# Designs tried in a protein design run: peptides against a protein of PDB entry 5H65. Part 171

Target 1, 294 residues: chain A of PDB entry 5H65
Amino acid sequence: QYLERTPLCAILKQKAPQQYRIRAKLRSYKPRRLFQSVKLHCPKCHLLQEVPHEGDLDIIFQDGATKTPDVKLQNTSLYDSKIWTTKNQKGRKVAVHFVKNNGILPLSNECLLLIEGGTLSEICKLSNKFNSVIPVRSGHEDLELLDLSAPFLIQGTIHHYGCKQCSSLRSIQNLNSLVDKTSWIPSSVAEALGIVPLQYVFVMTFTLDDGTGVLEAYLMDSDKFFQIPASEVLMDDDLQKSVDMIMDMFCPPGIKIDAYPWLECFIKSYNVTNGTDNQICYQIFDTTVAEDVI

## One batch from the design tools (peptide; made by RFdiffusion4, then SolubleMPNN)

Design b2_p21_3_s2 (from b2_p21_3, 13 letters changed)
Fold by OpenDDE base, seed 5:
Structure b2_p21_3_s2 (fold): chain B 294 residues (1-294), chain A 21 residues (1-21)
Amino acid sequence: as target 1 above (294 residues)
Amino acid sequence: SAEQQERQELEKTARTIEQSG
């Protein structure tokens, strides 16, 4: 129900767990760089992971390109295949597999493309022409997902990742279980392939000050706080600018805290035990900053 | 056939990765 506003000084004296409504100024926050605040979160094991950098993906796909596509795995009831040798200096073999819908090839905008031996650049280009792209490799009896360290599904500029800990990968033929092979919903693809999809989240630590006290509050949010999806922000300059603008508004550089706007938000306290040390921590929840600016 | 034509179009689209630089 409704929570009355509580001053930070009072909160700091209370035991956890409790929920509070607060009004405070954002004295500081970390990390300062937006790209460092975006993480991948597993909804099952709750581990946080870094979003792979472009360089990391390059290495994975380069390694994948050293493997030769198995000719015996081409042209199944699920997909039609094409293999060619690139004209670049390496002359690597690239195999693409066009997933069919009930034995019929769909249009490119509805087609899932499986790719062996592609570079990151090539895969990104393909993702702009096809509905979705999955990097794969030739397994013993079927095509398999290339590597969970890379996206299991790329749709436009969105990279979908899976949890290595929680996923039990199944071969590509399990996509046959999907009734709809046109929309390629990430969760459905993940389920078919035995993947637990990771969630993009903003992870930040806020130092909040209301003049009565100071506390640090943890923020882990996917799309509510900024009203911007964490899954899209890394690939969209305008969204990045928007987040930066919001943070600059609440914590403007070169200005004293007395001039900062007030932030209204909800925080919850919780206990954390580190050996013999019992600490109370705070987390922001159910808060949208755009609506809570005073 | 229509399927063959569609395959050719998809392959053409896929091969553009080499042409686009």
Scores: peptide ipSAE 0.308, ipTM 0.851, DockQ to the pose 0.012
Fold by OpenDDE base, seed 4:
Structure b2_p21_3_s2 (fold): chain B 294 residues (1-294), chain A 21 residues (1-21)
Amino acid sequence: as target 1 above (294 residues)
Amino acid sequence: SAEQQERQELEKTARTIEQSG
């Protein structure tokens, strides 16, 4: 797609929807804090959700830990199970289930671990030792996903979430439908369990100024704009620093806008109706921040 | 058996969470 550069003053006069290529300075952006800009987006219902905080997850897993694993659900054709009582003061029951591949236990780095009664800390530690971890609970007849408010799948430091609204959860035995039980592709796991996976996205509002006009543009992007995955940034200090550096580069603190670098990007206009009010909004799309700044 | 040994290894790995708190 090739578009001629259009000044903001001209864009502001035109009807939507249209696509534009622009060159402007980033006067300001919201939110200012990176952790506030990362959200979860449902591709189906389009709901934006906050990424659960550690405290939120602690509560969920603490509640889960109060439930006793059902011994009748242990050791199926799908998984081998081990239950033990923790050595902590509460002596909670923890059950781990090692998912087998065609009846054979895989190596830890290929193994999906299902866990009942684990704390957030424990689960995170396990995710560094096993390929993947799913927090589960004992259902009536089968293991079930613990809670969609928590990750349905943890791989390393990546937490995969599902949409509560759009998901129709199925029991753990539905993982049997997966041909490959070694790679544990998140989308495949989600599909097997009836989960609509949420997408990590950067959500920001940019105030753009090219000297001819000022325009607010919405940014919702998963990994293209910064060339950094939104799914990884919250758990990686280096990635966070990189994003911060990029934003500081475009919006240098303590510096006048005249010295700001130019940002080239694509924006699309669209109509929004709020009650009886109609307005034109703008969204950044198909844009990658250049390595160098003009 | 090899399977039993693998299971034991996996269990040992999983139980490390107790050691680390």
Scores: peptide ipSAE 0.305, ipTM 0.851, DockQ to the pose 0.013
Fold by OpenDDE base, seed 2:
Structure b2_p21_3_s2 (fold): chain B 294 residues (1-294), chain A 21 residues (1-21)
Amino acid sequence: as target 1 above (294 residues)
Amino acid sequence: SAEQQERQELEKTARTIEQSG
């Protein structure tokens, strides 16, 4: 909907909730580091989580590798299995399960690989060769997802995470409910396994100044603001550079704010209660800045 | 069989992690 532009000084005097169109300069923003601005958001419980670091994942997969694959769970109607002992000093057992489509093994580029006992490095390598990879473990009666602290689905360089609080995990055999076992749509996989997928989001706080007033606005956006997916930015140097360039454009270092470009955006106000204190906060919404930059 | 051949190819692909690790 069309909104008339409102000066910040007027907005600061009004009660929440309301929506505004503004034109302001980006005086400053936090966090300054892009890596710190990317979070995981649950659409159901709205919890924000940090994206796990490589070191965190290493630990999870190392722990998983201490478990022995159950031979009884191999070679079902859903998947064909292969187990081997690695040639490393530890001689750990690794089990891979190739998910079939209607009883037929697909090509690697369409194949979902389930893996037991794999390291992060191995899983990442496999994700470049297969359509998708799911880290799993042997449950009592079926294969199960290894750990929601790790990705439930890896496609290329994209790690898909699930919400620990909102998910009710189901066993791997529930993938049978998927009609299409070649494209492996993350949302479909999540639904089959009882996972509430987390969304990658940019989380930033903008200090906006239009000359009439100063306002802090919260940004939580997945792909609209920068026209760059938050889900891909951490694994792509070019995308990182693009985001950095955009931020440097609006908030150039070493230059006075008078020379900053104007940012046009939509903000909404909302009430936040912290104890006895009532505060009005602001959030950026339905805003794209990349179209003005590119 | 064709399926066995495909399985072997997939297994071969998966085992490449042993060489590149």
Scores: peptide ipSAE 0.305, ipTM 0.851, DockQ to the pose 0.012
Fold by OpenDDE base, seed 1:
Structure b2_p21_3_s2 (fold): chain B 294 residues (1-294), chain A 21 residues (1-21)
Amino acid sequence: as target 1 above (294 residues)
Amino acid sequence: SAEQQERQELEKTARTIEQSG
């Protein structure tokens, strides 16, 4: 939609909620590190969570590897199983379960692999060989998702996470409800397993200055602002460089703000109440930054 | 059988996790 450009000084005097089109310079932003700006957002409870670090995942999968696969849960109508002892020093038990499509084993590029006892490194390697990987554990009566603190689904380099608060986990056999067992759409897998999937988002605070006033604007965006998916940026060096270049372009280090390029964006104001204190806050919306600065 | 052959290939692929290189 079309909005007239409004100077920040005028915006700062107005009541919320309202929508504005602005032209301002990016004086500063936080967090400065890209990794810190990528979060997981629940669309249901709206909680923001940190993306687990590699170290966190290592711990989870190491713990999972201490559990012995239950032989009674092998080879169901849903999957064919193989268990072996690794050739490493520990000789841990690893179980893999190949999910069948209508009773037929698919090719690796269409196959969902369920894994028990795998390390993060091993799981990552498998995710490059199979369509999808789900870390699982042996439950009392069925295979179950290992831990929502880890990805419930790994596709290539993309880790899909679920909300612990909103999810009501169901056993692996519920994947039988999926008619198509070749494409493995994350949302479908999540639904079958009772998972509310989390969304990757960029979360940043921009300090904007147009010479008439200064305000802070909040950014929460998945893939529109940078035209780069938050879900892919952490695992792609080129995408990371692109985001860094964009931010450096708008907020170049070691240069006076007078030389900064102008940023055109939409912001909306909203009221926030903290006890007895009422504050007006601002959020960026419907904005895509241009890489070309003229 | 064809299914057994496919299973063997999948298993071989899965076993590659033990390879360091």
Scores: peptide ipSAE 0.306, ipTM 0.850, DockQ to the pose 0.012

Design b2_p21_3_s3 (from b2_p21_3, 10 letters changed)
Fold by OpenDDE base, seed 4:
Structure b2_p21_3_s3 (fold): chain B 294 residues (1-294), chain A 21 residues (1-21)
Amino acid sequence: as target 1 above (294 residues)
Amino acid sequence: SAEQLLRQELEKTARNIESLG
């Protein structure tokens, strides 16, 4: 995949689709705030979604917490159940189901918890102690995933989301299909439950300038460009700082563009039709920012 | 047993949650 460097002025004159290697300065980028650049992407329907805010999740889990766990669904061959009654004025009942591996409870660090009726705060607290948590609700015949608007799986500080459009949810007993009930691989869990997992992606628009021309390029990347997972950045201050530092390096505030470092990257052009209007757009691909930019 | 340990951990966590809420 060797490509010769092409000046932007030449690229701007060519038809799409094509792939290019470029060397340009990052004149500007949007959005400026990191949290606005992280989105969820469906690999099937390609819908881009906002990452739910804490407030959004609070509402979902609060609603779920208003429903009482069904006693008939407790203590199955798949999981052992414990009911916890809160001491607050509402006296909510929270059901925690410990998923067993071949009838045996695994170690705490390998155990999947199914949480029914918990608040966001409670779920987060539990997820800090147990590696894997699935928010669930009592269905008619089985436990079910609570809501695809909320994470279907929480592992540590990572929230895994599913696509509402592409997913066909199955009941929790379908976790039985997993041979290994200790590692709880997100993709495997998703498959078992009929979920199409969403991908965390950085979504940014770069304005690139190499002195011969100016080009706007779209960046949609999960972990390649920054060498930082988009799935982890929102919950890790150090990672956030790293991304900010990288962006500040390429586009330093208060400094003239002449002093900006050069960015080498690959871009591909593609055609976009909006009604009767045809437009050529550009996307960055297969690019990792280097520390030794010159 | 593993179950007892898990349940104990849950209880501990629950108590902590209650104390904060």
Scores: peptide ipSAE 0.116, ipTM 0.783, DockQ to the pose 0.013
Fold by OpenDDE base, seed 5:
Structure b2_p21_3_s3 (fold): chain B 294 residues (1-294), chain A 21 residues (1-21)
Amino acid sequence: as target 1 above (294 residues)
Amino acid sequence: SAEQLLRQELEKTARNIESLG
């Protein structure tokens, strides 16, 4: 539906919920650091959580590396296994399992690796060489996902995470349910393993000013606003620079707001109740800044 | 075979990982 442009002063006087089209300047935004604006969002329970830091992952994988692979779980109909013994660290054992498609190993660029006992560095290097990597551990009767606090699937530089609250993990043999064991679509892998995949989102608070009033609006968006996927931005310097450039364009440092460009946005108002306090909040939606610069 | 190729690639990768620290 077509929405007429409404000045902020008028919006601030209206009850929620409503949708508006606005034209305003970005006076300021939070957080200022890009990496702080990227979160993980569950589409089912709607919980927001931080993207794990490298240090967090190091701990998880280091802990996993203290466990020895179970030889009884190697070389099944689903995967072929190889044990890699490191020359350092007193001969640490790493198990790599190559997932087969109908008993046949696929090409390296289509192969899913299950890694048991690898460090973050090793896993990342392997994920750059092979199509897909899943960190696993030896369960009682089957291989299992290592930890939902770590990625359940790594494809190149993309780390896929699952929701701890909504997921009910199943063993690795459930990958047999996948007809196509070459493409390794994250959603399909997640479904097979009982994982609710989390979504990368940009989370920011914008202070908008159109000269008639000032309004704070919340932004939660995966790829529409910047036309850049939140899932890729943390691992791509060029994408980071692009986002920074966009933000600097709309909110340039060292100059007055009068010189700022106009931003056209859609915002929706909604009610928030905190105890006895009822307030109206605003959220940006269905907005692409690259196309709305005036 | 595909398995041999994959294992070969793994070995190469492993050696590279160890060499790089």
Scores: peptide ipSAE 0.126, ipTM 0.789, DockQ to the pose 0.013
Fold by OpenDDE base, seed 2:
Structure b2_p21_3_s3 (fold): chain B 294 residues (1-294), chain A 21 residues (1-21)
Amino acid sequence: as target 1 above (294 residues)
Amino acid sequence: SAEQLLRQELEKTARNIESLG
């Protein structure tokens, strides 16, 4: 829809909710560090969560590695199993299950690995070799997802997470419901396992100034604003540099705001109630900075 | 067989992991 440009001073006087098209300068933004701006968002309960750090994952997988794989759960119609015994002092056993497609093992690049007892380092290395990995544990009657605090699916360098609140986990055998067991689409895997997948999002607060007024607007976006996926940015130095360059372009350090480029974007106002205090807040939506005339 | 190939690749990967510490 076409919206006429509205000055910030006029917007600040209006009641919510409304949608606006604006042209303003990015006076400042927070957080300043990119890694702090990437969050996980649940599309169902709308909870925002921090992306787990490597240290967090290490703990989870270390705990999982203390459990011995159940022999009776190996080599089912769904997967073929191999036990790998490490040569470290503990002689830890790791079970790797190769998921079959209609009873046939696919090529390595199409094969889903279920890993039981692996460390983060081992899992990541296997994920680089085999594009799809699910960390699992031995349940009572079937393999189960290890922990929703860890990725339910790792594909290359991408970690896919699920919502603990909204998910109702099902056992690994439910992967049988997938018609194609070669592509391993994250959403399909999630659906089969009863997982509500979390979405990577950029979360930032922009202070916008068009010379008539100053307004703070909230940005929550997955891939439109920067034209860079939030899901990939943490694991790709080039993408990180690109985002940094974009932000530096709109908010250059050491330069006065008068020299800043103009940002054209859409914002929507909404009411927020905190006790007896009512305030109007603003959120950026349907905006791509790459389309802006700088 | 496909299974043998996958297992071989796993073994190679495992050895590499162990080799790297």
Scores: peptide ipSAE 0.108, ipTM 0.780, DockQ to the pose 0.013
Fold by OpenDDE base, seed 1:
Structure b2_p21_3_s3 (fold): chain B 294 residues (1-294), chain A 21 residues (1-21)
Amino acid sequence: as target 1 above (294 residues)
Amino acid sequence: SAEQLLRQELEKTARNIESLG
């Protein structure tokens, strides 16, 4: 839909909800650190969560590694199992389960590994070598997902997370419901295991100034604004640099705002009520970064 | 066999992992 440009001073006087097209300069933004701007969003309960840090994952997997794999759960119709004993002083037992497709093991680049007892480092190395990895633990009668605080699926450098609140976890044997056991689409895996997958999103607050007024606009976007997936940015230095360059372009440090480029974007207003206080807030939507330097 | 190949890859990966520790 086409919207005429509206000056911020006019927008600030209008009731919500409304949609606007604006041309403004990015006076400032927060958070300044890219890592802090990437969150996990549940599409069902809409809770925003922090992306777990490496240290957080280390703890989870270390705890998991203290548990001994149940021998009775090895080698089912769904997977073939191998016990790997580490050569370190602890001699940890790591169970690796190779998921079969119709009773046949796929090639390594299509194989899903279920890892029981692995450390973060080990799991990451395996995920880089093989197609997909699911951290698991021995349940009472079947393998189960280790912990939703950790990724339920790791594919290369991509960590897929699930919502603890909205998920109703099912045992690993439910992967049998998948017809194709080679591609391992995250959404399909999530569905089979009763997981509501979280979505990576950029979450930022922009202070916008067009010379007539100033307003703060909220940005929550997965891949449209920067044309960079939030799901990949944390694990890709080049993508991080790209986002930083974009932000520096619109909000260059040490330069007066008069020299800032113009940002064209769509914003929508909405009402927020906190007790007796009514506030109009603004959110950026349907916007791909574009500048008007002329 | 496919299983043997996968196991070999796993062992190779495991050795690489342990060599880093």
Scores: peptide ipSAE 0.118, ipTM 0.785, DockQ to the pose 0.013

Design b2_p21_3_s4 (from b2_p21_3, 11 letters changed)
Fold by OpenDDE base, seed 1:
Structure b2_p21_3_s4 (fold): chain B 294 residues (1-294), chain A 21 residues (1-21)
Amino acid sequence: as target 1 above (294 residues)
Amino acid sequence: SAEQQLRQSLLETAQNIESLG
């Protein structure tokens, strides 16, 4: 829908909720660190979560590696299993299960690996080689997802996470419900395993100034605002640089705001109540960054 | 064949695991 530009001074006087088109300069933004701006969002319960750090994952997989794979769960109709015993590390057992497609092993680039007892480093290497890896553990009667605090699926450098609150985990044999066991679409895998997948989002607060007024607007976006997927940015230096360049363009350090480029965006106002305190907040929506060139 | 390719990948994987251990 078409919206006319509204000056910030006028917006600040109006009641919520309303939608606006604005033209303003980005005076400042928070957080300044890109890593801190990337979160995981649940589409069901709407909670925001931190993306686990490498150290967090190390702990989870280290703990998983202390558990011995159950021999009874190896080599089913769904997967073929291979177990390695490390020469060092006191004989740590690592089991790799290769998921079959209709009883046939697929090509390596199409094969899903279930890893039991692997370290983060090993899992990452395997994901780079095979492109699809699920960390698992031995359950009572079947393999199960290792931990929702860790990725339920790793594809290349992308870590797919699930919501602990909204997910009702099912055993690995439920992958049998997938007709095509070669593409391994994250949403399909999640559905089969009872996982509500989390969404990577950029979360930032922009301070906008158009010369008539100053307004803080909240940004929560997955891939539209920067035209860069939040799901890929943390593992890609080039994408990180791109985001940084965009932010530096709109908010250049050491330069007066008068020289800043104009940012056009859509914002919506909404009411927030905290006890007896009522305030109007603003959120950026349906916006791709663009410089207003005159 | 697909099986041969996978077997080769497995061997490489095994070597990788052993190198990390």
Scores: peptide ipSAE 0.075, ipTM 0.801, DockQ to the pose 0.013
Fold by OpenDDE base, seed 4:
Structure b2_p21_3_s4 (fold): chain B 294 residues (1-294), chain A 21 residues (1-21)
Amino acid sequence: as target 1 above (294 residues)
Amino acid sequence: SAEQQLRQSLLETAQNIESLG
């Protein structure tokens, strides 16, 4: 929709909710570190969560690796199983289940691996050879997702997470409901397993100044603002550099704000209740970063 | 063949696991 530009001073005087088009300079932003700005967002309950760190995942997978795969759950119509006993680590058993498509094993690049008892390092290595990996454990009657605190699906360098609160996990055999057992679309996998997938988002607070006023605006965006997916940025140095360059462009270090470029964006105001206090907050929406050349 | 490729992948998988164990 079309909106006329509104100066910040005027916006600050108006009641919420409203939508605005603004032109302002990015005086400052927080957090300053990119890794701190990437969060996981649930589209259902809207809870923001931290992206698990490697250390967090190590603990989860280490715990999982202490569990012995159930022999009774191996080699079903859905998957073929291979079991390895490590030479070290007290003979840890690792099970790899290769999901079949209509009873036939697909090509390695299209095959979904179910990993049982693997460490983070092992899982990551395996994910380099296979398109899709799901960490699993032996349940009572079927394989089950290992832990929603860990990725439910790994594809390349992308870790897909699910919401603990909103998900109602189903056993791995529910993957049978998927007609296409080669592409392994994350949303389809999530649906089959009863997972509400979390969305990677950039979460930042911008302090905007157009010379008439100063306004703080909240940014929660997945891939539009920077034209870079939040889901990929943490695992790609080049993408990280790109985001940093963009932010440095709009908020250059060591330079006075007078020389900052103008940022055009859309913001919406909304009311927030904090106890007995009512506040008006602002959020950036439907915006791709661009300099105002005029 | 596809089967041969899979077999190779399985072998490599086993090797990867052992190498990290």
Scores: peptide ipSAE 0.073, ipTM 0.792, DockQ to the pose 0.013
Fold by OpenDDE base, seed 3:
Structure b2_p21_3_s4 (fold): chain B 294 residues (1-294), chain A 21 residues (1-21)
Amino acid sequence: as target 1 above (294 residues)
Amino acid sequence: SAEQQLRQSLLETAQNIESLG
């Protein structure tokens, strides 16, 4: 796509929807804290959700750990089960189910673990040692996903979440539909379990100024703008630092705006109606800025 | 067999969940 550069003053006078290429300075942005800008977005219902905090997950898993694994659901054709009883904590029972591929257990780095009754700490430890972990609970007839308020899949340090509104959960045995039970692609797992996966996104509001006008543009981007996945940034200090550097470059603290670098980006206008109020909003799209930082 | 060994190893690992990480 090719668009001529349009000054903000002209854009501000035009009806929506339209697409523009602009050159402007980032006067300011919000939120200022990176962790506040990372959210979960549903591609279906388009709701934005907060990424659960560790404390929230602790509560969920702690609650799950109060439930006793159903012995009848152990050791199926899909998985081998082992029950672990804690030495303390009043003998809390944890069930670990190792998913098999056609009756064969895969290598540890390819193995999917279903964990029933595990704490966040235990689950995280397992996810570091094994490829994939799904927190589960005993249902009436099968294992089921524990809670969509928690990750449906943990791979290393990445937590995959599903939309409560759009998901129609299916039991764990539906993983049988997956031919390849070694790679455990999040989207495939989600599909098998009836989950609409949420997407990590950066959500920010940019105040842009090109000297002719000022407008606010909304940024909702998963991995293009910073060339950094929103799904990884919260768990990686280096990535966080990189994002901070990028933002500091375009909007350096303690420096006058006259010295700010120019930001080249695409924005689209759109109409928003709230009751009797109609307003034109702007969103950044198809823009990458990471190259300018290197 | 190698498969059996792996299976046993994994199952044993589950019993030592606290030591994982």
Scores: peptide ipSAE 0.045, ipTM 0.746, DockQ to the pose 0.012
Fold by OpenDDE base, seed 5:
Formats: sequence, C-alpha cells, structure tokens
Structure b2_p21_3_s4 (fold): chain B 294 residues (1-294), chain A 21 residues (1-21)
Amino acid sequence: as target 1 above (294 residues)
Amino acid sequence: SAEQQLRQSLLETAQNIESLG
C-alpha cells in the first residue's frame, strides 16, 4: 500500500472517507491505564464489551457451584467423569469430565476438561495443568456451556469468550463433530458449540500532532500495532510492561512534545452522524509502531 | 479446609489422568 505522506493540516480540510499516511507526534492518549484499553469485540455484530473482571467471574462460578451435577449425564462415550463432594456444611459437588479421543483418554496436555461446579480459583489451577478447560453445567439431556458471561474455553492463562448476541449454543455432545479431539483449537470448539468467538482488541484514542495540526485518531487493534496480542496482555506482566514502555517512548512523561519521537502511521477518515451533526473521525489502521519509529 | 481438600483432589486427578484410561 503506497500513500504519500500528508500533513495533518491538509487532512483536516478534506472530506471523508480517505486513507492517509502521516508522520506525527503522540501528544496524548486515552485511556491512560492499559487494562482499560483492552476490550472484547464481536467480528459479526461488532459490539464492544468489557473483559469480565475477576469479581464477575466469581459470581458466575459461585452460582454454578450451587447446582448439583446430574448423575445421568456422567460417563458418556465422549467423556469420563469424576465427582467430588466437599466436606462443608453445604456439601458442594464438583464434577470433572475428561473428554476422550475415540474412546481413549489423551495425555493431560492434550485433554479437554469439562468442569461443573468449580470455583474460579479451582478452575484456574486446573487450567494450568491441562491444555483446555470448559466450564459447564447439567442441562436437561446433556452437559451445556455454563455461561457466555464467563469463558467458554480456558487454555493456560488465555480466556476465550463468546458473543451472547450472535451465538446459538449447542450442547456438549456436539464436540463429537470434531475429528481431532486433542488440539482443541478455539475456533473449532466455538463452531462445534455454536459460539461466535469474541476478539480481544486494544481500544485507544490518540491525539496526534505534527506541528501543522492536531487530530484524534481511534485505535482498535488485536495484535498488529504493538506486535503484542491483546488476548495475552492482561495475564502477562512482561507484556504489560512492554506496552507501557512503548507508550512511554512515544509519549514520555516530564518532557516537552518537541522532544517526542515521530510516529509514522496510516489513518483513515470516516463520517459519523450524531443526530443532525455530521463529523469526520479518524482511525489508525495497518500500522506497527515498532517499525514506524522515525 | 474443605476447599483445600477439593483442590488437592482435583490436582491429583489431573496429574494422574494418564492412569485413568
């Protein structure tokens, strides 16, 4: 994609939609906190959602833990089941279902666990021991996904979420449609269960200044801009530090903007109508900052 | 505690999954 560099003052005078290559300084950005910039995006309905907080997940799993696993749904051709009963006043029951591949249990690092009645802490610990974990509940005739407000699949520290609006959930036995029951590719699991997977994205607003003009540009990017996956950053301190370092590099605190480095990026303009008011907005696209520092 | 016992049991199960089938 070839575009000539255009000064911001010229861009601000032009009609949308258009694409531009720019060279500007990052005067400021929002939000300032990294964790607030990570959102979930549906590729189908395009809704943006907040990543559920730990407290939100606690509530969901606590509620799930109040439901007793159905004995009739244990030990099918698809999975082997083990049940635990807690030795407390409530006698909480937890069921773990180990998904088999062609009737045979795979190795732990290839095995999918279905967890019924577990707490967030327990589920997280198990997800560190197994390749894949799905929180489930007992349905009428089969196990079902617990709640789309919680991850439908946990792989290590990665939480995979589905869109409530676009998903039409199917029961767990639909995992039988997967020929390979060892790799557990998130998209394949989602497809089998009727889930539209959400995408982690960085969502930020940049104030860009090239000395000729100032404009705000919207950033929605999953892994290109920082060369860091938005899906991993919340659970990895090193990745968080890397993003912070990048932002501090372009927008260093305590010094004047004249000393800021130049950022080269692509932006596209588009029209937005708010009632009777028509305005032009800008979005960053196809940009990797690591290679565009001048 | 009951929670600790359950966690340990689950972890032990996970560690020995290959012996279950």
Scores: peptide ipSAE 0.059, ipTM 0.777, DockQ to the pose 0.012

